# Peptides against a protein of PDB entry 3KDP: the designs that were tried, part 189

Target 1, 230 residues: chain A of PDB entry 3KDP
Amino acid sequence: PFLIFIIANIPLPLGTVTILCIDLGTDMVPAISLAYEQAESDIMKRQPRNPKTDKLVNEQLISMAYGQIGMIQALGGFFTYFVILAENGFLPIHLLGLRVNWDDRWINDVEDSYGQQWTYEQRKIVEFTCHTPFFVTIVVVQWADLVICKTRRNSVFQQGMKNKILIFGLFEETALAAFLSYCPGMGVALRMYPLKPTWWFCAFPYSLLIFVYDEVRKLIIRRRPGGWVE

## One batch from the design tools (peptide; made by RFdiffusion4, then SolubleMPNN)

Design b2_p25_8_s4 (from b2_p25_8, 16 letters changed)
Fold by OpenDDE base, seed 2:
Structure b2_p25_8_s4 (fold): chain B 230 residues (1-230), chain A 25 residues (1-25)
Amino acid sequence: as target 1 above (230 residues)
Amino acid sequence: KEIEEALELAKKLLEEGRRILEEAF
């Protein structure tokens, strides 16, 4: 998120402290739970193969957990960010390069995509309004990502929800998201303003699309073993 | 065992993070 903020010069979608809470808090436990389930599944399915190849598989699984899932989550967060800003009159294309004027406290006439002028205070309210939904979206997308990534090749319907640690992690991250979203003072400390319940559902279409895409991908992998889709 | 240790560490970090947040408010 921060790299995209710098490269695209868009308004800050998520505070640095909140990013740290995601990276060190919400993502860590679920990623570990996923790694545990995958390691258990791989140990059960594969007779001890060559230690070098097994290490490579584990490294790939860890890389998928920390890298690919994180990128997909960020995309979900950015989706919600752009939706909120678009609803407030700022279309995604208009946000490109807007950061300099957006963050300038002396400019109180920044125009949106429809010619409405926004004061610095109004802009910051909208910016901080994005932080909480962005975070919550990451959590909601993470639910789907964790479920679909349980196995590299098997459908969720085949593997089931047997990992109690994963289930616990899902509840814990949800509880943390609720705490950060609704606890008094979070708006001041973390720039996370209170979240309307409707925004919890903003990520659901995206999560569903990822879920469907991954199930289709897994289906293709099962039908064409060793294909480039792996 | 390493996964369990990592999980416990992660839980501790989360709990500490929550405490820091609770203390900050």
Scores: peptide ipSAE 0.000, ipTM 0.271, DockQ to the pose 0.030
Fold by OpenDDE base, seed 4:
Structure b2_p25_8_s4 (fold): chain B 230 residues (1-230), chain A 25 residues (1-25)
Amino acid sequence: as target 1 above (230 residues)
Amino acid sequence: KEIEEALELAKKLLEEGRRILEEAF
């Protein structure tokens, strides 16, 4: 998010403090949950065919898969961001290069895509309105990521939801998202304005996309043992 | 409480997502 903010010179989609909340709050409990995940039965039973190469290939494929999931998460967040700004009169193309004027408190006549002028205060309200749903989008997408990470080969439905720590992680992330979205003072403290409940659904297609992606990947692995996808 | 409502909504979304996946696979 921050990298795209710099490169595209768009209004800041997600605040630094919110990013820290993701890193320290949202990711820690899931990471712990994965450490305590019971090993998948097929992973434990599968002897490496080539101990020297199979480990390296597998680590590379895992890293690639997580990288792809991370990109889908980022795209989901940006989608939500662009939808909100578009609904407020700022089309995506108009946001490119707008940051300089957007962040200038002395410019009170920044025009949207439809010629409406926005004061600095109005722009900041819209910006901070984007921070919360961007964060929530990441959390909702992370639900899918966390659930799929517990298995390498088997479907989530085959492995089941037996890890209580994993389940706790999902609820912790959700509770944190709810707290940051609705607790009084978060607009001032974290630059996160209250979120309309409808925006929780905006992330849902991307969460589903991650699930489908992983299940398809796992299906390919099961159908083609020893293939390049494994 | 808004937080409780949001949490409940999130739980429903998660459950609905799982339902869709279970129907698909």
Scores: peptide ipSAE 0.000, ipTM 0.253, DockQ to the pose 0.102
Fold by OpenDDE base, seed 5:
Structure b2_p25_8_s4 (fold): chain B 230 residues (1-230), chain A 25 residues (1-25)
Amino acid sequence: as target 1 above (230 residues)
Amino acid sequence: KEIEEALELAKKLLEEGRRILEEAF
């Protein structure tokens, strides 16, 4: 998110508070949940691996898979960001290079894609309006990510939702997202303005995409044991 | 490769979403 902000010179899509909430509120509980995850049935049934070669391959493949899932999450967040700005008259192409004028408090006539002029206050409201739905989008996408992280090879339907800590994590991050999105004063204190409830559904296609992708990946792994897709 | 395909699909969905928004708005 930050790299695209700098490279494209677009208005800030994700605030510092939202980043901290992702790192502390959404990523920490998943990490804990993985530590308490029940042993995967296929891991327990596997014959002893060569501990030197098989561990490295597994760690690299898991790292690549999580990296790619993270990229899809970021794309989902940016999609939400561009949707909100487009709804407010700023088309994605128009946002390129706009940051310098956008952040200048002395410029009160920044034009949108339709020639409407925006004051500094209006622009900052729109910017901060993007922070909350970006965060919520990440949370909703993380629902799928958390579920798929339970297993390496088995389908979620085969392994089930047995980890109570994972389930608790899903509720905790959702409750945090609701608190930050709807609690009075969050706009002033955290620059996270209230979210329309409809924005919770904006990320659902991305969550579904991640879920389907991982299920297909795991299906391929089951059909081709020892493949580089593990 | 499958991940790259999923990423490309995600990019296409984003571009289509942007196009729909540009047409709507």
Scores: peptide ipSAE 0.000, ipTM 0.218, DockQ to the pose 0.017; fails the geometry check
Fold by OpenDDE base, seed 3:
Structure b2_p25_8_s4 (fold): chain B 230 residues (1-230), chain A 25 residues (1-25)
Amino acid sequence: as target 1 above (230 residues)
Amino acid sequence: KEIEEALELAKKLLEEGRRILEEAF
């Protein structure tokens, strides 16, 4: 999220502190849970044929998996961000390069896509209104991503939810999201304004889509072992 | 046993993390 903010020069979609909360608070326990789930997987019961090469391949695969998960999460968050800004009059195309004027405290007449002038204070309210839904969207997407990453080949329905650390991680990230979204003072401290409960459901279609996609992918892998989709 | 120990450690770390956040904000 922050990298795209810099590259595209758009208004800040997610605060730095909230990013740290994701990286340290929400992603850490799930990451640990996935490491343990892999150890329980029958794949790890097989001794590496070549410990040096197979270790490197596994490290690369893990790195790629985390990279892909992060990209999926970012896409979900940015979708929510663009929807909120569009509802407030800022179309995605108009946001490109707008950061300089957006963050300037002395410019109080920044125009939206429809010619409405926005004061600095009004712009910052809209910006901070995006932070909480962005964070919540990431959490909801993480539910699906963590569940689908439990197994490489088996359906979630076949493997089940045996990893207690994963279940705990899902609970903790949800509790943290609720705390940051609804605790008084978070708007001042973390620049996360309270979220309408209905916004929790906005990410559900996206999570469902990635879940269905992964189940279909796994079904293909099971039917065609050794395929390129694996 | 290792999973239970890891779970307990994770709980402790999260509780400490929450405490730090509550103290900081």
Scores: peptide ipSAE 0.000, ipTM 0.250, DockQ to the pose 0.033

## One batch from the design tools (peptide; made by RFdiffusion4, then SolubleMPNN)

Design b2_p26_1_s1 (from b2_p26_1, 20 letters changed)
Fold by OpenDDE base, seed 4:
Structure b2_p26_1_s1 (fold): chain B 230 residues (1-230), chain A 26 residues (1-26)
Amino acid sequence: as target 1 above (230 residues)
Amino acid sequence: SEELKKIAEEALKKVKEAREKIKKLL
């Protein structure tokens, strides 16, 4: 998010404090949950066909899969950001290069895509209105990531939701998202304004995309054991 | 857009009021 903010010179989609809340709050507990998760019985019992080559290939494939999931998460966040700004009159194309004028407190006549002028205060409210939905989108997409990480080969439907630590992680992320979104004073302290419940649904297509992606990946692994996707 | 501006202004007003309340409590 911050890299695109710099490169595209768009208004800041996600605040620094919110990023810290993601890194410390939403990533740490999932990481712990995965560390305590009993490895899939297939992973534990399967001897590597070639310990040297298969380990390197598997590590690379795992890293690529997580990298791809992370890209889908980022895309989901940006989609939510652009939808909110578009609803407020700022089309994505109009946001390109707008940051300099957007962040200038002395410019009070920044025009939207429809010629409406926005004061510094008004546009900062819109910016801060984007922070919470962007964060929530990441959290909702992370639900899918957590669930898919439970298995390497088996579908989620085959293994079920038996991991108590995973369930705890899902509740913690959701509770943190709810706290940051709806607790009084968060708009002042964290620049995270209250979220309309409808914005939670903006992330669902991306969560579904992650599930479909992972199930397809796992299906390929099951059908082609020892293939390049394993 | 005008409704959103109005909502934003109301939100800003509430935030300012909340800040003032917090400043009075601290």
Scores: peptide ipSAE 0.006, ipTM 0.238, DockQ to the pose 0.031
Fold by OpenDDE base, seed 3:
Structure b2_p26_1_s1 (fold): chain B 230 residues (1-230), chain A 26 residues (1-26)
Amino acid sequence: as target 1 above (230 residues)
Amino acid sequence: SEELKKIAEEALKKVKEAREKIKKLL
């Protein structure tokens, strides 16, 4: 998200503090939960014949999988961001290069795609209105990520949701998202304005896409053991 | 604000690095 903000010179889609909340609050507990799940799974597996080579391959595959999932998360967040700005009169094409004028407090006549003038305060409200839905979109997409990362080969339907730490992680990130979205004062403290409940559903297509992608991937691995997808 | 942003970005970088290290240990 931040890279696209810099490259495209668009208004900031997600606040720095909110990014920190994602990385510290939403990713840490899931990472710990996956650590325990892998430890439990590896105790049941034969020791790797070559720990160095198998570790390197696993690290690359995990890194690629997390990189791909991170890109899908970013796409989901940006989709939500562009929809909200478009609903407020700012089409995606008009946002390109707008950052300089958008962030200038002395410019109070920034025009939208329809010729309506926006004050600094008005456009900052619209910017901050994007922060919460972007964050929530990331969290909802992370639900799918956590669920799919539980197993390397088995479907979620085969392994089930038995890891209590994973369930706790899902609850924690959802509770954090709800707290940041609806707690009074978050608009001032974190620049996160209250979210309409309907915006939670905007992320579901992306979560479903990740889930379907991983189930298809796992299905391919099951049908072709030792393939390049493994 | 810009300094706080830099500190936050540096902290975020350290957290990401720590996360990657944890993932490598896992």
Scores: peptide ipSAE 0.000, ipTM 0.192, DockQ to the pose 0.036
Fold by OpenDDE base, seed 1:
Structure b2_p26_1_s1 (fold): chain B 230 residues (1-230), chain A 26 residues (1-26)
Amino acid sequence: as target 1 above (230 residues)
Amino acid sequence: SEELKKIAEEALKKVKEAREKIKKLL
């Protein structure tokens, strides 16, 4: 997200506080839960063919898979960001290069795509209004990511939800997302303005996409063990 | 503040590194 912010020179889609909430609040407990996840029965039964090469290949492919999932998460967040800004009059094309004027406190007449002038305060409100939905989008996408990360090769339907710590992590991140989205004062304290309940659903297509992507990936791995997709 | 932002970014970097290490252990 931050790289796209720099490259596209758009208003900041995700604040530092929301990033911290993701990393410390939503990602930590799930990451710990995954550390306690039982090893897949298939991984334990399958001896590595070549421990040196297969480990390197597995590390690269895991890194690529997590990189791809992370990219889908970011795309979901950016989609939510662009939709909210578009609903507030800022079309995605108009946001390109706007950051300089957007972040200038002395410019109080930044025009949107419809010629409406926005004060600095109004622009910051709409920017911060994007932070919460972006965060919630990441959380909702992480539901799928955490569930799929329980297994490398097996379907989630085969592994099941045996890890109570993961279930707790999913509950915790959802509760935190709800707290940050709806608790009074979060707009002032964390620059996370209240989220319309409808925006929770904007992430669901991306969660489903990640889930389908990973299930397909795992299906390919199961059908072609030792392939480049592993 | 820019300082809080730097601290946050550094904390984030450490958490990301820790997550990557945990993901490598998994």
Scores: peptide ipSAE 0.000, ipTM 0.186, DockQ to the pose 0.040
Fold by OpenDDE base, seed 2:
Structure b2_p26_1_s1 (fold): chain B 230 residues (1-230), chain A 26 residues (1-26)
Amino acid sequence: as target 1 above (230 residues)
Amino acid sequence: SEELKKIAEEALKKVKEAREKIKKLL
């Protein structure tokens, strides 16, 4: 998110404090919950045929899977960001290069895509309005990520939701997202303004995409064990 | 909790400093 912000010179989609809440809050409890997940019976029963090559392949696969899922999460966040800015008159193409004027306190006549002028204060309200939905989008997409990371090969429908710690992690993450989104003073303290309920649904297509992606991936692995997708 | 708070404050400081450095380069 921060790299795209610099490269595209767009208004900041996610505040520094919100990034810290993701890195230290929302990622930690889910990661701990996954550490207590019972190892997939197939992973523990299959001795690596070649410990050197099979370990390297598994590390590359985990890295690729996490990298791809992380990209889908980021795309979901940016989609929500662009939807909110477009709803407020700023189309995605107009945001390119706008950062310099957007962040300047002395420019109070920044035009949107429809020629409406925005004061610095108004622009900052819209920017901070994007922080909460971007965060919530990441949390909602992380629900899918946590559920798919439970198993490497088996479908979620085959393994089931037996881990109570994972379920607790999902509820805790959701409760944290709700607290940060709706608690009074979060707009001042964390630059996270209250979220309209409709913006929670902006993440759902991306959560579904991650589920479909992982189920297809797992299906391919089951059909072609030892393939390059594994 | 205090160590996590300290790590968060240090991370926040580093990100603010990085943001200011980037603003000076722009």
Scores: peptide ipSAE 0.000, ipTM 0.203, DockQ to the pose 0.021

Design b2_p26_1_s2 (from b2_p26_1, 20 letters changed)
Fold by OpenDDE base, seed 1:
Structure b2_p26_1_s2 (fold): chain B 230 residues (1-230), chain A 26 residues (1-26)
Amino acid sequence: as target 1 above (230 residues)
Amino acid sequence: SEELLEIARRAKKIVEEARKEIEELL
């Protein structure tokens, strides 16, 4: 998200404090939960034929999977960001290059795509309104990610939801997201303004996309081991 | 174009109302 912010020169979609909440709050319990997940039965049962090459292949597979999932997460967040800004009069094309004027406190007449002037305060409210649903989008997408990451080759339908710690992690993430989104003072403290409950559903298509993508990927890996999809 | 301008005006008003609500909650 931060790289796209710099490259596209758009208003910041996710605040630094929110990033810290993801890193320290949201990701910690899930990461622990994944550590306690039962190792994939096929990984545990198969002795590495060549420990050096098999390790390298596994590292490559993991890196590609995390890279792809992370990209889908980012796309989901940015989609939500662009929808909110578009609803507030800022079309995506208009946001390109707008950051300099957007972040300037002394410019109080920044025009939206429809010629409406926005004060610095109004712009910051809209920006902070984007932070919360971006965060929520990440959490909702992470639900799918956590479910799929417990196995690399087997289907989620085969592995099942056996880890109670993982389930607890999902609830903890959701509770944290709700707390950060709706607790009084979070708008000022964390620059996370409350969002309408409907915004939680904006991430669901992306969660489904990740789930379908991973299941298809795993299916291809099972059918064509050593293919380009790995 | 006029309808879009009206939507943008409404959006601005919603943001201002949301600000007031947040300020009241703080």
Scores: peptide ipSAE 0.028, ipTM 0.529, DockQ to the pose 0.024
Fold by OpenDDE base, seed 5:
Structure b2_p26_1_s2 (fold): chain B 230 residues (1-230), chain A 26 residues (1-26)
Amino acid sequence: as target 1 above (230 residues)
Amino acid sequence: SEELLEIARRAKKIVEEARKEIEELL
């Protein structure tokens, strides 16, 4: 998100605090939970044909898959960001290059896509209004990510959700998202303004997309064992 | 579009109200 902020010169879509909350609250605990997940029967039963080469290849393939999932997560967050700004009068095309004027405290007449002028304070409120939904979008997308990461080859429906630690991780990230979204004072303290409950649903299509992507990926792996998609 | 402009005006008003609430909390 920060790289896109720099490259596109758009208003900051996600605050540093929210990033830290993702890293510590949403990514870490689930990652630990996966370490305690029972290995797939296929992982335990398949002796590597070549332990040195197959391990490295598998690590690369996993990293690529997670990279792709991460891109979908980022796209979901940015979609939410652009929707919120558009609802406030800033179309995506108008945001390009606007950062310099947006962040200038002395410019109180920045025009939106419809010619309406916005004060610095108003702009910052809109910016901070995006932080919470962006974060929540990431959390909701991570629900799907965490579920799919339980398996490398088998469908989620085949393995099920038996890991209590994973369930705890999902609860924790959701509780954190709710806390940051609705706790009084978060707008001032963390630059995270209250979120309308409807925005939680905005991320669901992306969660579904990740789920479908992974199921298709796993289906390909099952049909073509040893392919580049593992 | 006049309708979109009106939506933008309403959005600005909401933001202004939120600003006032924040100022009261500070």
Scores: peptide ipSAE 0.020, ipTM 0.467, DockQ to the pose 0.022
Fold by OpenDDE base, seed 2:
Structure b2_p26_1_s2 (fold): chain B 230 residues (1-230), chain A 26 residues (1-26)
Amino acid sequence: as target 1 above (230 residues)
Amino acid sequence: SEELLEIARRAKKIVEEARKEIEELL
């Protein structure tokens, strides 16, 4: 998010504090839950054909898969960001290069895509209104990510939801997201203004996309063992 | 399972403490 903010020169979609909340808060319990996930029976039974090359290839493939999922998560967050800004009169194309004027507190007549003028305070309100749903979108997409990451080859339907710690992690991150979204003072402290409950559903298509992507990936792995998609 | 739950509880506590520290710094 921060790199796209710099490259596209758009208003900041996610505050630094919310980034810290993702890194320190939402990822910790889920990561622990995944670390103690029962090893897939197929992973433990297969001896590496070449321990040196197969380990390196496997680590690269895992890193690529997580990188792809992370890109889909970010895309979901940015989608929610652009939808909210578009509803407030700022179309995505108009946001390109707007940051300099957007962040200038002395400019109180920044025009939206429809010629409406926005004060600095109004712009910051809409910016901070985007922080919460961006964060919530990441959390909702992480639900799918956590569910798919517990297995490497088996479908979620085959493995089931047996890890109680994973389920606890899902509830914990959801509770954290709800707390950060609705607790009084979060708008001032974390620049996260209260979120309309309807915006939780904006992330669901991306959660479904990740789920479908991983099921297709796992299906390909099952059909072509030892392929580059692992 | 109890050990894993304890690890998860400790992790949750660390996250909550870190969040409080961030809130205090702001």
Scores: peptide ipSAE 0.000, ipTM 0.202, DockQ to the pose 0.037
Fold by OpenDDE base, seed 4:
Structure b2_p26_1_s2 (fold): chain B 230 residues (1-230), chain A 26 residues (1-26)
Amino acid sequence: as target 1 above (230 residues)
Amino acid sequence: SEELLEIARRAKKIVEEARKEIEELL
């Protein structure tokens, strides 16, 4: 998110504190949950067919899969960001290069895509309105990520939701998201304004995309045991 | 279009209302 902010010079979609909350709050407990799930499911204990070649390939494939999931996650966040700004009169193309004027408190006549002028205060309200949904989108997408990481070969429907630690991680992540979204003062302290409940659903298509991606991947693995996808 | 301008005006109003609500919650 921050890289795109720099490169495209768009209004900041997610605050630095919220990024830290993601990294420390929403990623740590899920990572622990995943570590326990991996130990239970014997995902890591499956000996490679060829320890010299298959281990490296498998590590690369895992890294690639997680990288792709991370990209989908980022796209989900940006989608939510652009939807909110578009609903407030700022089309994505209009945001390119707008940051300089957007952050200038002395410019109170920044025009949206429809010629409406926005004061600095109004722009900051819109900006901070984007922070919470962006964060929540990441959390909702992470739900899917956590669920799919339970196993590499079995469908989610076959494996089920047996890991209590994973469920706890999902709950903790959701509780943190709710706290940051609705606790009084978060708009000032973290630049995260209260979230309309409807915005929670904005991320669901991307969660579904991750599920579909993972199920297709697992299906390929099942159909071609020992293939390049394993 | 005029419709899009109206949507933008409505959006601005929503932001202003949201500001007031936030100020009341603080």
Scores: peptide ipSAE 0.026, ipTM 0.517, DockQ to the pose 0.023

